# Peptides against a protein of PDB entry 5T59: the designs that were tried, part 102

Target 1, 112 residues: chain A of PDB entry 5T59
Amino acid sequence: TTPTMQSTSLLTEHLGYPPISLVDDIINAVNEIMYKCTNAMEKYLMQRNIIGKKDFSDEIKIGTAKLESLLENSVDKNFDKLELYVLRNILSIPSDLLEENRFRLLHHEKLV
Target 2, 90 residues: chain B of PDB entry 5T59
Amino acid sequence: EHIRFQRLVQVCNKALEESIRKLQSWEKIHECFPNYGQTREGIENLTVCQQQVIKLWSNLSRVEFDAIFHERSIEEKLNQLDDLINKARS

## One batch from the design tools (peptide; made by RFdiffusion4, then SolubleMPNN)

Design b2_p20_5_s4 (from b2_p20_5, 8 letters changed)
Fold by OpenDDE base, seed 3:
Structure b2_p20_5_s4 (fold): chain B 112 residues (1-112), chain C 90 residues (1-90), chain A 20 residues (1-20)
Amino acid sequence: as target 1 above (112 residues)
Amino acid sequence: as target 2 above (90 residues)
Amino acid sequence: SEKEEEEKELKEFEKEIEEE
């Protein structure tokens, strides 16, 4: 089930921001963390790129890129699920509260 | 009584855990560095690197997500939402 | 379809969360 405009409006009023904003914060954060992790990995290995007079720089760069792609794909998949779950099950208004009388009640509760 | 914030934390942890799972596999790490990982020093470096990345992932996620939750006052708001829903259904 | 598979995976995801 997709959130309705009414649900979004009510939640926005309650939260002080649109529900999607929370999800955006989470996704932006994990993406930043992801690239920090992969960057740290590359830098760590590049400082240790020579073993036995052999330079493994190219292999390290390629390998780190592969891991980054792997992590990126996993993050995208799992946090897409998270987004749907949060918007459908956490930041949601039950149907019975979307009725006219309940809508008024929710608004009234905020004002009191 | 209050369930939404708990579920938010759970789903965040789940997504983070599943996202990093592949990097927890030594086999997958080694496959990305086939020649480097054939050396003793290479294996040692990869092992430390893997551990550090996983630790960094966990620590940064905890700090950043907690900051988001605080800035958005989401625990309070979700608890209030639970209360409103329960009240309306009573 | 891909969309159907995504919904299926979401359902499994939801189940795992709610069972914790």
Scores: peptide ipSAE 0.207, ipTM 0.923, DockQ to the pose 0.768
Fold by OpenDDE base, seed 2:
Structure b2_p20_5_s4 (fold): chain B 112 residues (1-112), chain C 90 residues (1-90), chain A 20 residues (1-20)
Amino acid sequence: as target 1 above (112 residues)
Amino acid sequence: as target 2 above (90 residues)
Amino acid sequence: SEKEEEEKELKEFEKEIEEE
């Protein structure tokens, strides 16, 4: 199920930040790491672009671009699943706690 | 009793592992460099490159994700959430 | 539908996580 506005508000109060902010941090981090990895790969191979008398620079550029695209697609797919899982199953409040009596308990715990 | 943070770590590890899985395939790497990979020196370079990238991926993700978890105090917050839920259900 | 497929994949993903 999709998180409710009430759930988001309560979690934001508990966490000190919106739940989505954690996911955003994770996704931003992995994207940065991804491009650092692909850049390192390209630079490493480009420094070794000549074998014998043949220059493989063009093939290296194309090949690394393909691998980057492959990794990018995989990251997008897997971390989209991660986002949904985290927001639905980890950063979530059970429906029974969203009732009036349980809701008061959550506020009481925050104020005490 | 505390389960949410464990699940967060697990799902992060799984997403990272599945994301890099295709780069762990030598066949996939070689397909991207068909002529370069036909040379002895090229194979050696690709092998080292593959290993280094995988290690870099693992090391950077560990450091960065741990930093995020610390900055967001997420272990403490998730443990508190577990406790709150358990208390409410008791 | 695409949404149904996404939900199915998510459920499978969840199952894998819960089994670890």
Scores: peptide ipSAE 0.209, ipTM 0.923, DockQ to the pose 0.692
Fold by OpenDDE base, seed 5:
Structure b2_p20_5_s4 (fold): chain B 112 residues (1-112), chain C 90 residues (1-90), chain A 20 residues (1-20)
Amino acid sequence: as target 1 above (112 residues)
Amino acid sequence: as target 2 above (90 residues)
Amino acid sequence: SEKEEEEKELKEFEKEIEEE
């Protein structure tokens, strides 16, 4: 079920920020981490690119790029699922609390 | 009673674990470096590299995600949400 | 469809999380 505008508004008020902002933080973080990892891998291997008087620099660059692409695809897929799960199941308000009387109670409890 | 934050942590861990899974395969790593991996020294380098990347992935994600959760006060907010929902249903 | 498959995958993902 897709989140409603009402639930988003209520959650934004409760959290102090829109629910999507949390997800954005998470996704931005993992993307940064991903490229740090792949960069570290390439640098490590490039420092060890010569074996037996043979230069493997080109192979290392191509290979690292392939692994990066593989990781990118996996990150995108899994964190897209995460986004949907978080917004639908964690940062969500049950329909019964979206009724008028329940809405008042939510505000009342928040203010007390 | 409080379940939302627990699930947040779980789904984050799941996404991280599934994302790095293919890099945990030695076969896939080796396939990307067919000639380099035919040398003894190359194999050693790839092995160390693989281990280091996985550890770096785990460590950085833990630190960064914990920082996000703290900055957003998400545990407290989710616990409060659970309490509100439970109270409303009682 | 692609959307249907995505929803199925999501449901499976949800199940795995909730069972832990």
Scores: peptide ipSAE 0.203, ipTM 0.922, DockQ to the pose 0.753
Fold by OpenDDE base, seed 1:
Structure b2_p20_5_s4 (fold): chain B 112 residues (1-112), chain C 90 residues (1-90), chain A 20 residues (1-20)
Amino acid sequence: as target 1 above (112 residues)
Amino acid sequence: as target 2 above (90 residues)
Amino acid sequence: SEKEEEEKELKEFEKEIEEE
Protein backbone atom coordinates (compact mmCIF):
# COMPACT_ATOMS: atom_id res chain seq x y z
CA THR B 1 0.00 0.00 0.00
CA THR B 2 1.29 3.43 -0.99
CA PRO B 3 1.65 5.96 1.82
CA THR B 4 -0.99 8.66 1.92
CA MET B 5 -0.31 12.35 1.58
CA GLN B 6 -1.42 12.83 5.15
CA SER B 7 0.98 10.19 6.37
CA THR B 8 3.81 11.83 4.47
CA SER B 9 2.99 15.22 5.93
CA LEU B 10 2.82 13.90 9.46
CA LEU B 11 6.05 12.00 9.10
CA THR B 12 7.76 15.00 7.54
CA GLU B 13 6.72 17.07 10.51
CA HIS B 14 7.90 14.41 12.92
CA LEU B 15 11.20 13.68 11.19
CA GLY B 16 11.99 17.21 10.12
CA TYR B 17 12.40 15.95 6.57
CA PRO B 18 10.36 13.93 4.07
CA PRO B 19 10.58 10.16 4.55
CA ILE B 20 11.87 9.72 1.01
CA SER B 21 14.92 11.83 1.90
CA LEU B 22 16.24 9.09 4.15
CA VAL B 23 15.82 6.52 1.40
CA ASP B 24 17.51 8.84 -1.07
CA ASP B 25 20.48 9.20 1.27
CA ILE B 26 20.77 5.43 1.58
CA ILE B 27 20.49 4.81 -2.15
CA ASN B 28 22.94 7.57 -3.02
CA ALA B 29 25.40 6.18 -0.51
CA VAL B 30 25.23 2.61 -1.77
CA ASN B 31 25.61 3.76 -5.36
CA GLU B 32 28.72 5.71 -4.44
CA ILE B 33 30.08 2.73 -2.55
CA MET B 34 29.30 0.42 -5.44
CA TYR B 35 31.30 2.42 -7.95
CA LYS B 36 34.15 2.88 -5.52
CA CYS B 37 34.31 -0.88 -5.14
CA THR B 38 34.22 -1.64 -8.84
CA ASN B 39 36.72 1.10 -9.61
CA ALA B 40 39.07 -0.25 -6.98
CA MET B 41 38.71 -3.71 -8.43
CA GLU B 42 39.52 -2.57 -11.94
CA LYS B 43 42.52 -0.55 -10.85
CA TYR B 44 43.85 -3.37 -8.72
CA LEU B 45 43.69 -5.84 -11.57
CA MET B 46 44.95 -3.40 -14.18
CA GLN B 47 48.04 -2.89 -12.06
CA ARG B 48 48.49 -6.63 -12.40
CA ASN B 49 47.54 -7.00 -16.02
CA ILE B 50 50.77 -8.60 -17.19
CA ILE B 51 51.34 -12.22 -16.26
CA GLY B 52 54.45 -13.67 -17.78
CA LYS B 53 54.60 -12.25 -21.25
CA LYS B 54 50.85 -11.96 -21.79
CA ASP B 55 48.81 -8.77 -21.37
CA PHE B 56 45.33 -9.37 -19.96
CA SER B 57 44.22 -5.72 -19.97
CA ASP B 58 41.35 -6.25 -22.40
CA GLU B 59 40.02 -9.26 -20.53
CA ILE B 60 40.26 -7.39 -17.23
CA LYS B 61 38.34 -4.41 -18.57
CA ILE B 62 35.59 -6.59 -20.01
CA GLY B 63 35.39 -8.81 -16.95
CA THR B 64 35.25 -5.91 -14.52
CA ALA B 65 32.57 -4.25 -16.60
CA LYS B 66 30.50 -7.42 -16.43
CA LEU B 67 30.84 -7.59 -12.67
CA GLU B 68 29.97 -3.92 -12.36
CA SER B 69 26.81 -4.45 -14.36
CA LEU B 70 25.92 -7.48 -12.29
CA LEU B 71 26.41 -5.58 -9.05
CA GLU B 72 24.56 -2.55 -10.36
CA ASN B 73 21.54 -4.64 -11.30
CA SER B 74 21.53 -6.37 -7.95
CA VAL B 75 21.82 -3.09 -6.06
CA ASP B 76 18.97 -1.59 -8.03
CA LYS B 77 16.73 -4.58 -7.41
CA ASN B 78 17.41 -4.98 -3.71
CA PHE B 79 17.32 -1.32 -2.80
CA ASP B 80 14.10 -0.83 -4.72
CA LYS B 81 12.68 -3.45 -2.40
CA LEU B 82 14.26 -1.66 0.52
CA GLU B 83 12.64 1.61 -0.49
CA LEU B 84 9.21 0.05 -0.64
CA TYR B 85 9.69 -1.80 2.62
CA VAL B 86 10.91 1.28 4.48
CA LEU B 87 8.17 3.54 3.21
CA ARG B 88 5.41 0.98 3.74
CA ASN B 89 6.42 -0.62 7.01
CA ILE B 90 8.94 1.55 8.85
CA LEU B 91 8.21 5.14 7.96
CA SER B 92 4.47 4.66 8.09
CA ILE B 93 1.53 5.84 10.17
CA PRO B 94 -1.03 3.23 11.17
CA SER B 95 -4.52 3.99 9.95
CA ASP B 96 -5.86 4.37 13.47
CA LEU B 97 -3.47 7.28 14.03
CA LEU B 98 -4.72 9.08 10.96
CA GLU B 99 -8.04 9.85 12.62
CA GLU B 100 -8.72 13.41 13.74
CA ASN B 101 -8.13 12.77 17.42
CA ARG B 102 -4.89 10.96 16.76
CA PHE B 103 -3.77 13.63 14.35
CA ARG B 104 -4.25 16.33 16.95
CA LEU B 105 -2.41 14.27 19.49
CA LEU B 106 0.59 14.01 17.23
CA HIS B 107 0.67 17.76 16.74
CA HIS B 108 0.26 18.31 20.44
CA GLU B 109 3.25 16.14 21.21
CA LYS B 110 5.36 18.09 18.75
CA LEU B 111 4.41 21.47 20.17
CA VAL B 112 4.88 20.52 23.81
CA GLU C 1 8.22 -2.02 22.14
CA HIS C 2 10.77 -0.35 19.85
CA ILE C 3 10.90 -2.25 16.59
CA ARG C 4 11.13 0.18 13.67
CA PHE C 5 14.80 1.11 13.93
CA GLN C 6 15.76 -2.52 14.35
CA ARG C 7 13.83 -3.33 11.19
CA LEU C 8 15.54 -0.48 9.36
CA VAL C 9 18.94 -1.85 10.25
CA GLN C 10 17.85 -5.34 9.27
CA VAL C 11 16.49 -4.34 5.88
CA CYS C 12 19.62 -2.31 5.14
CA ASN C 13 21.82 -5.25 6.03
CA LYS C 14 19.67 -7.58 3.97
CA ALA C 15 19.81 -5.34 0.92
CA LEU C 16 23.58 -4.98 1.25
CA GLU C 17 24.03 -8.71 1.74
CA GLU C 18 21.89 -9.69 -1.22
CA SER C 19 23.53 -7.07 -3.42
CA ILE C 20 27.03 -8.41 -2.86
CA ARG C 21 26.04 -12.09 -2.98
CA LYS C 22 27.01 -12.57 -6.62
CA LEU C 23 30.49 -11.22 -6.02
CA GLN C 24 30.93 -13.70 -3.21
CA SER C 25 30.77 -16.52 -5.74
CA TRP C 26 34.24 -17.51 -6.85
CA GLU C 27 32.80 -19.31 -9.83
CA LYS C 28 31.04 -16.18 -10.98
CA ILE C 29 34.20 -14.12 -10.58
CA HIS C 30 36.27 -16.68 -12.43
CA GLU C 31 33.81 -16.81 -15.31
CA CYS C 32 34.45 -13.13 -15.97
CA PHE C 33 38.18 -13.76 -16.28
CA PRO C 34 38.45 -17.13 -18.00
CA ASN C 35 42.01 -16.85 -19.29
CA TYR C 36 43.41 -14.62 -16.57
CA GLY C 37 42.04 -17.07 -14.02
CA GLN C 38 43.82 -19.98 -15.63
CA THR C 39 47.16 -18.65 -14.43
CA ARG C 40 48.44 -19.10 -10.90
CA GLU C 41 49.13 -15.41 -10.50
CA GLY C 42 45.76 -14.55 -11.95
CA ILE C 43 43.95 -16.76 -9.47
CA GLU C 44 45.91 -15.20 -6.63
CA ASN C 45 45.16 -11.68 -7.83
CA LEU C 46 41.46 -12.42 -8.28
CA THR C 47 41.26 -14.02 -4.85
CA VAL C 48 42.81 -11.01 -3.15
CA CYS C 49 40.74 -8.63 -5.23
CA GLN C 50 37.51 -10.44 -4.35
CA GLN C 51 38.31 -10.38 -0.65
CA GLN C 52 39.29 -6.72 -0.72
CA VAL C 53 36.17 -5.66 -2.58
CA ILE C 54 33.88 -7.50 -0.20
CA LYS C 55 35.65 -5.98 2.80
CA LEU C 56 35.54 -2.53 1.24
CA TRP C 57 31.84 -2.98 0.54
CA SER C 58 31.14 -3.97 4.12
CA ASN C 59 33.29 -1.31 5.74
CA LEU C 60 32.15 1.60 3.59
CA SER C 61 28.49 0.69 3.92
CA ARG C 62 28.76 0.44 7.70
CA VAL C 63 30.46 3.81 8.01
CA GLU C 64 28.24 5.63 5.54
CA PHE C 65 24.95 4.19 6.75
CA ASP C 66 25.80 4.92 10.37
CA ALA C 67 26.60 8.48 9.37
CA ILE C 68 23.25 8.81 7.61
CA PHE C 69 21.38 7.38 10.58
CA HIS C 70 23.14 9.82 12.88
CA GLU C 71 22.61 12.85 10.67
CA ARG C 72 18.93 12.01 10.31
CA SER C 73 18.54 11.09 14.00
CA ILE C 74 16.53 8.18 12.73
CA GLU C 75 16.85 5.89 15.76
CA GLU C 76 15.43 8.55 18.05
CA LYS C 77 12.72 9.49 15.59
CA LEU C 78 11.65 5.90 15.02
CA ASN C 79 11.62 5.16 18.73
CA GLN C 80 9.45 8.22 19.25
CA LEU C 81 7.17 7.01 16.51
CA ASP C 82 6.85 3.63 18.19
CA ASP C 83 6.08 5.35 21.48
CA LEU C 84 3.44 7.55 19.90
CA ILE C 85 1.77 4.55 18.33
CA ASN C 86 1.82 2.60 21.57
CA LYS C 87 0.52 5.57 23.51
CA ALA C 88 -2.30 6.10 21.07
CA ARG C 89 -3.32 2.47 21.32
CA SER C 90 -3.29 2.41 25.12
CA SER A 1 2.10 -9.74 -14.54
CA GLU A 2 5.50 -8.27 -13.83
CA LYS A 3 3.99 -5.97 -11.25
CA GLU A 4 2.42 -8.90 -9.48
CA GLU A 5 5.72 -10.71 -9.53
CA GLU A 6 7.44 -7.71 -8.01
CA GLU A 7 4.89 -7.61 -5.23
CA LYS A 8 5.39 -11.29 -4.55
CA GLU A 9 9.12 -10.78 -4.35
CA LEU A 10 8.61 -7.86 -2.00
CA LYS A 11 6.37 -9.93 0.25
CA GLU A 12 8.95 -12.65 0.40
CA PHE A 13 11.56 -10.04 1.20
CA GLU A 14 9.39 -8.64 3.99
CA LYS A 15 8.76 -12.09 5.37
CA GLU A 16 12.44 -12.86 5.50
CA ILE A 17 13.22 -9.60 7.28
CA GLU A 18 10.47 -10.02 9.83
CA GLU A 19 11.47 -13.58 10.63
CA GLU A 20 15.03 -12.59 11.48
Scores: peptide ipSAE 0.207, ipTM 0.923, DockQ to the pose 0.854

Design b2_p20_6_s1 (from b2_p20_6, 9 letters changed)
Fold by OpenDDE base, seed 2:
Structure b2_p20_6_s1 (fold): chain B 112 residues (1-112), chain C 90 residues (1-90), chain A 20 residues (1-20)
Amino acid sequence: as target 1 above (112 residues)
Amino acid sequence: as target 2 above (90 residues)
Amino acid sequence: SSKKEELEKETKKWEEELEK
């Protein structure tokens, strides 16, 4: 289920930031790491592009691009799952606490 | 009692593990370099490259995710959330 | 959408695995 506005507001107040911001940080980080990895791979192989009398530069560029695409697709898929899981199961407030009496309790705990 | 932060770490590890799984396959690596991988030196270079990438992936992820968790104080906040929920249900 | 449905199914699998 999709988080309610009330849940988002309460969590934002509790966290000091919107729940989605944490997910965004995680996704941004893994994307950066992903490209660092693929870039390192390309550079490493390009420094070793000549074997014997053959220059494999073109094959290396194409191959690393393919691996990058493969990794990118996998990252997108798996971190979409992560986002859904986190927002649904971790950064969530049970429905019983969204009732009026429980809502007051949450505010009380925050202010005290 | 405190379960949310543990699950956050677990799901992050799960996502990272599943994401890098394809690169852990030598067959997938070799398929991208069909001619380069037919040479002895090429195989050696690809092997080292594969290992280095996987290690880099793991190390950078650990450092960066820990930094995020620290900056967002997420362990403390999730523990507090668990406590709040448990208290409300008691 | 079909993709959304598939994502939901796969996420449920993670939920089952992580909550065991």
Scores: peptide ipSAE 0.689, ipTM 0.953, DockQ to the pose 0.915
Fold by OpenDDE base, seed 3:
Structure b2_p20_6_s1 (fold): chain B 112 residues (1-112), chain C 90 residues (1-90), chain A 20 residues (1-20)
Amino acid sequence: as target 1 above (112 residues)
Amino acid sequence: as target 2 above (90 residues)
Amino acid sequence: SSKKEELEKETKKWEEELEK
């Protein structure tokens, strides 16, 4: 289920930032890491592109690109799951706490 | 008592593990370099490359995610959230 | 959508694995 506006507001107040910001940080980080990995792979192999007087540069470039695409697809899929899981189960407020009295309690705790 | 931060770490590890799984397959690596991988030296290079990439993936992820968690004070905040929820249910 | 439905199913599996 999608988080309610009330839940988002309460969590934003508690965290000091919107819940989605944490997820965004995680996703941005893994994307950066992903490209660092694929770049390192290409560079490593391109330094070893000639074997037996045969130049494999073109094959290396194509192959690395294929692996990059494979990794991109996997990252996208799995971190979409992560986003959904985090927002539903970790950065969430149970419905019983969304009542008026409980709402005030959470707000009061922040102020105390 | 405190469960949310533990679950955050677990789901992050799960996502990272599942994401890198295909690169852990030698068959997947080899098929991307069909001719290069037919040479002894090519196989050796691909093997080392595969290992290095996986290690780099793991190390960078650990460092970067820990930094995020620290900057966002997420462990403390999630523990507090757990406490609030438990109090409300008491 | 089919992709969205699949995402939901797979996420549910993660929930079952991580929360047992």
Scores: peptide ipSAE 0.688, ipTM 0.953, DockQ to the pose 0.903
Fold by OpenDDE base, seed 1:
Structure b2_p20_6_s1 (fold): chain B 112 residues (1-112), chain C 90 residues (1-90), chain A 20 residues (1-20)
Amino acid sequence: as target 1 above (112 residues)
Amino acid sequence: as target 2 above (90 residues)
Amino acid sequence: SSKKEELEKETKKWEEELEK
């Protein structure tokens, strides 16, 4: 299920930012970390590209690219799950609190 | 009583763990470097590389996520949310 | 969509694991 506009508004007021912003921060951070990891891997291996008399530079470039893609796909999939889970179960307001009276209470608590 | 922040940390850890799982497989690493990995030095380099990447992944994610959680004051906000919900239901 | 359905199923698994 998808959060309601009311839930989003209430949470935005409570958090000081839209709930999705937290998820965006997390995803952006992971993406940055991911590419730092893959870049470090490539650089490390490229500094060790020659073994004996053979240059493995091409194989290293292809191999690291494959691993990058593998990691990228996994990150995308798992953090899509994370996004759905967070927005549904963590940054959510139970339906019983979305009634008119409950809405006012939450707003009142913020103002007090 | 307070459960939301704990779950946030847990789901973040789970997502990170599941994301890096394939890189933890030596077989997956090796198959990407079939000839390089047939050499002694290559195996050694790949082993070190794999370990370093996993450590880097873990360390960076910990630091960055903690920073995000702090900047967003998410623990406090989620605890407050739990309290509000519990109060409303009492 | 199939992707959405799969995501939902897998997310439900996480819900079961994290909330028990």
Scores: peptide ipSAE 0.687, ipTM 0.953, DockQ to the pose 0.911
Fold by OpenDDE base, seed 4:
Parts: structure tokens; C-alpha cells; sequence
Structure b2_p20_6_s1 (fold): chain B 112 residues (1-112), chain C 90 residues (1-90), chain A 20 residues (1-20)
């Protein structure tokens, strides 16, 4: 379910930033971490690409690319779940607080 | 009473754990390097890589996520949100 | 849409697991 504009505005006022911004930060961070991990692995293996008389550089490049893709897909899937979960269950305003009286109360409490 | 931040941490950990799960499988790692992994040295190198990646994943995510949470003051904000909701319902 | 539905189902599973 998509949050209402009212919920978003209230949360934005409360947080000082839109709720989605937190999720974006998390996703951006994990993406960066992901590529750091795969890059490190590739570099490590490429420094050890020759075993005996055989050069495994091509296989290493292909293999690390496959692992990167695998990780990308998993990250995308799981952090899509995270986004949905966070926006639905954590950064959300219960419907009873979105009523006029509750809305005013919440705003008033912030100002007082 | 304060539950939202705890759940945020939990879901982050869950997402991180599930994301790295496939890389924790030696079989999947080996499948990506079928010939390289048939050599003794290759196996050793892949083993080290697997371990290092998992550790790096865990450590970097912890540091970066904590930084985000701090910069966004999310624990405080979520606790306040819990309090506001509870107060409104009482 | 099927992907969305699956995402919802899987997210619901997380909700059940994390909110035990």
C-alpha cells in the first residue's frame, strides 16, 4: 500500500525529511557496499589468476560478474521488501491519527 | 513500548542476511569458477574470498547503516513517533 | 503486477516473522 500524502507530509514534518529519503540512503549504502565487495573479490582473484601454467583471468572475470549479478538481484529483491516494510510498518501514521482531530493534535503537540 | 526502531534494525538485518545468503553457499561460489575451483590453489583462494566478502559485507553494512541512522536521528524520531501514537490513543 | 503481488506476499512473510 502507498502512504497517503497526508501521512507523508506529517512524517516529513516530524522527521525533517521525507520518509523515502531514509530508505534511499539505506539502498544507496547497500549498493555501494555490494560493489565494494564484488570489486574486492575480483581484484583478489585477479592477483591470483595464474595457477600453474594456466591463466584463469577470463574465468575469474566471468565468475565475479555472475556473482555480482546474483548479489544485485538478491539485494534488489530483499531491499524492495525492506522498503515496503519500512514505509508500511515503521514510517507510517495509523489511520486513527489521520483524522482531523488527531491531525490537529499531532501538529499542536509538535508546536507546544 | 518503543518498537519502531527495533523493527527497523531487525528488517535491515533481515534484508542484509537474505541478500548475502546465496554467497554463503560454497556450491554457488564454486559454480561460478568451475575450472579455477578444480585446482587446490583455486579452492583456497575462493575460500578466502568468500570469507572476506562476507566479513566485509557485514562490517561495512553495520558501519554505514549506523551512520545513516545517526545522521537521520531515526531512533529518536521513531521513539517520538511511538510516544505520540501511544499518547494519542490514551 | 505479478511481481508486485509476490513482493507483497514475501513482505507479509517478513511482517509475520519480525513481529512475532
Amino acid sequence: as target 1 above (112 residues)
Amino acid sequence: as target 2 above (90 residues)
Amino acid sequence: SSKKEELEKETKKWEEELEK
Scores: peptide ipSAE 0.687, ipTM 0.953, DockQ to the pose 0.956

Design b2_p20_6_s2 (from b2_p20_6, 9 letters changed)
Fold by OpenDDE base, seed 3:
Structure b2_p20_6_s2 (fold): chain B 112 residues (1-112), chain C 90 residues (1-90), chain A 20 residues (1-20)
Amino acid sequence: as target 1 above (112 residues)
Amino acid sequence: as target 2 above (90 residues)
Amino acid sequence: SKRKEELEKETDKWEEELEK
C-alpha cells in the first residue's frame, strides 16, 4: 500500500522530517559500509598478492569485483524490501486515524 | 504496547543478515579466486579476509544505524506514535 | 512491474516472519 499524502504530512509533522528521509539515511549508510568492506577486502588481498613465484593481482582484482557486485545486488534487493516494509508497517498511520476527526485529534495532540 | 521501534530494529537486522549471507559462503568466496584459493597461503588469506569483512560489516552497521536512530530520535517518535494510535482506539 | 510484484511478495514473507 502506497502511503497517502495525508499520512506523509502527519508523519512529517510528528517526526520533524519526511518518513522517507529515515529510509534514505539507512540506505546511504549501508551503501557506504558496503564499499568500505569491499575496499578493505581488496586492499588486504593485494598486500598478499604474491604466493611463491606467482602474482595473483589480476585474479584478486577480478575476484573482489565479483564479490562487490554480488554484495551490491544483495544489498539492493534486501534494502528495497526494508524500505517497503518500513513505509508499510512502521512509518504508517492506520486508516481509521486518517479520518477527519482523528486527523484533528493528532494535530491537536501535537499542539497541546 | 510499543512495537514499531522493535520492528524497525528487527527489519534492519534482517536486511543486514540477508545481505551478507552470500559472503558467508566459503564456496562462493573460493569461486571468485579459483587459482589463488588452490594455494595454502591463499586459503589462509581468504579465510581471514572473509572473517574480517563479516565482522566489519556487522560492527559498522551497528554503529551507523544506532547513530541514525539517535539523530532521528526514532525510538521516541515511534513510541509516541504507538501511544497516539492506542489512545485513539481506546 | 514484475520486479515490483516480486518485491511485494518477498516483503510479505518478511512481514510474516517478523510479526510472529
Scores: peptide ipSAE 0.673, ipTM 0.953, DockQ to the pose 0.958
Fold by OpenDDE base, seed 1:
Structure b2_p20_6_s2 (fold): chain B 112 residues (1-112), chain C 90 residues (1-90), chain A 20 residues (1-20)
Amino acid sequence: as target 1 above (112 residues)
Amino acid sequence: as target 2 above (90 residues)
Amino acid sequence: SKRKEELEKETDKWEEELEK
């Protein structure tokens, strides 16, 4: 189910920001972390690219790229699930609160 | 009584854990470096690299997510939301 | 969407796991 406009408005008022903004922060953070991890991996191995008389630079570059793609796909999938879960179950207004009298309660609590 | 923030933390941990799961597989790592991983030094380097990446993933995510939660005051806001819901249902 | 359907199903599973 998709959040209603009313739910989004009420939550925005309560939070001081749109609910999706929190999810965006989380996703942006994990993406940054992801590339820091993959970059660190590549740099670490590239500093150790020669073993004996053989240079493994090409294999390392290809291998780290594969791992990066693997991680990207996993992050994408799992944080799509996170987004859906958060918006469904955490940053949501129960249907029994989506009434005129309940709306007033939220406004009243903010103003008082 | 307050459950939303707890679940936020749990789902974040779940997503992070599931995302890094495949990198925790030595077989998956080794498959990406078939010749490099046939050498003793290569295996050692890959082992250290795998461990360091997983630690980096865990540490950075903890720091960054805590910062987000603090900046957004999300624990307080979610607790207040729980309270409002409970009050409305009473 | 097939992808959306799978996402919903997998998210439902998470809901069951996190709420038990």
Scores: peptide ipSAE 0.673, ipTM 0.953, DockQ to the pose 0.958; fails the geometry check
Fold by OpenDDE base, seed 4:
Structure b2_p20_6_s2 (fold): chain B 112 residues (1-112), chain C 90 residues (1-90), chain A 20 residues (1-20)
Amino acid sequence: as target 1 above (112 residues)
Amino acid sequence: as target 2 above (90 residues)
Amino acid sequence: SKRKEELEKETDKWEEELEK
């Protein structure tokens, strides 16, 4: 469910930034962390790519790529859920407060 | 009384936990390295990697998310939002 | 969309879990 323009405006005024900005920060952060994790793993294994007389470099590259994809998919799914949850339940204004009289009250309270 | 920030933290933890869950499976890790993981050294290296990734995931997310919450003053703002809603309903 | 619908359902589960 998409928030109303009114809700977004009120929350933006209250927060000092659009509600989606918080979600974007979170998602951007986790994406960065994700790639740091997978990159670290690849580098660690690539430094240990030779065991005995066999070079596992290709397998390591493919394997880490698969894990990265797996993590990407999971992050995408779960943080899409997070976004929806946050916007629906946390960064939301109850419908009763979106009424004209209540709207003015909230705006007035901020100015007082 | 104040519930929104608590829920924000909870849902963030939930998303992080669910995201890393598959990497916590040794079987899934091993499947990505079928031949490498058949060697003793390979298993050892993969074990270290798995542990380090999970640790890094947890630590970095904690630090970064806390920083975001602080920069956005989200706890205060959400508490205020709770108060406003409660006040309006009283 | 189908994806959105599934996302909604899964998010509903989270709501139930987190709001116990």
Scores: peptide ipSAE 0.672, ipTM 0.954, DockQ to the pose 0.954
Fold by OpenDDE base, seed 5:
Structure b2_p20_6_s2 (fold): chain B 112 residues (1-112), chain C 90 residues (1-90), chain A 20 residues (1-20)
Amino acid sequence: as target 1 above (112 residues)
Amino acid sequence: as target 2 above (90 residues)
Amino acid sequence: SKRKEELEKETDKWEEELEK
């Protein structure tokens, strides 16, 4: 389920940054890596675009673009799952600890 | 006792693995280069390219994710979170 | 949302797999 405002505040205080910031860093990183990979693939094949007397440059560009799209779709889906999983199960506080008394306890433990 | 950071690493690996899975299929690669892949040299080039991309994907992700985890001190913070929760429940 | 529902279901599968 969606994290509460209290949990977000507590985690932000504990982490020193909002929980979503970590997820954003991860997603930004994988997107950058994705395009580096597809770019490398295109460059590699474009250096080998002539076979015999035929120039396959156009086919290589189209094919690489198709693979990029395929990877983009997969990355989008899987890292949406990752985001949900992380915020639900990792960067989360159990509901039984979100009561006022427990809230104070966690805050106190941090300061001690 | 400390489980959150382990799960973070696991889910990151899972997402990375599932994302690259389709590129691991030779059939899918070949379909994108139907004429190029009908030549001997083309097949060889595509084979090497596929392997290199997968390795690059793995290596870059490892380096970048480790850097993020370090910069965010996430292992320490998650361990502390586990400890706090365990103490509160005791 | 159908997309959200599907995402939830698929994430649930990951939870089962990763928490073994």
Scores: peptide ipSAE 0.675, ipTM 0.954, DockQ to the pose 0.949

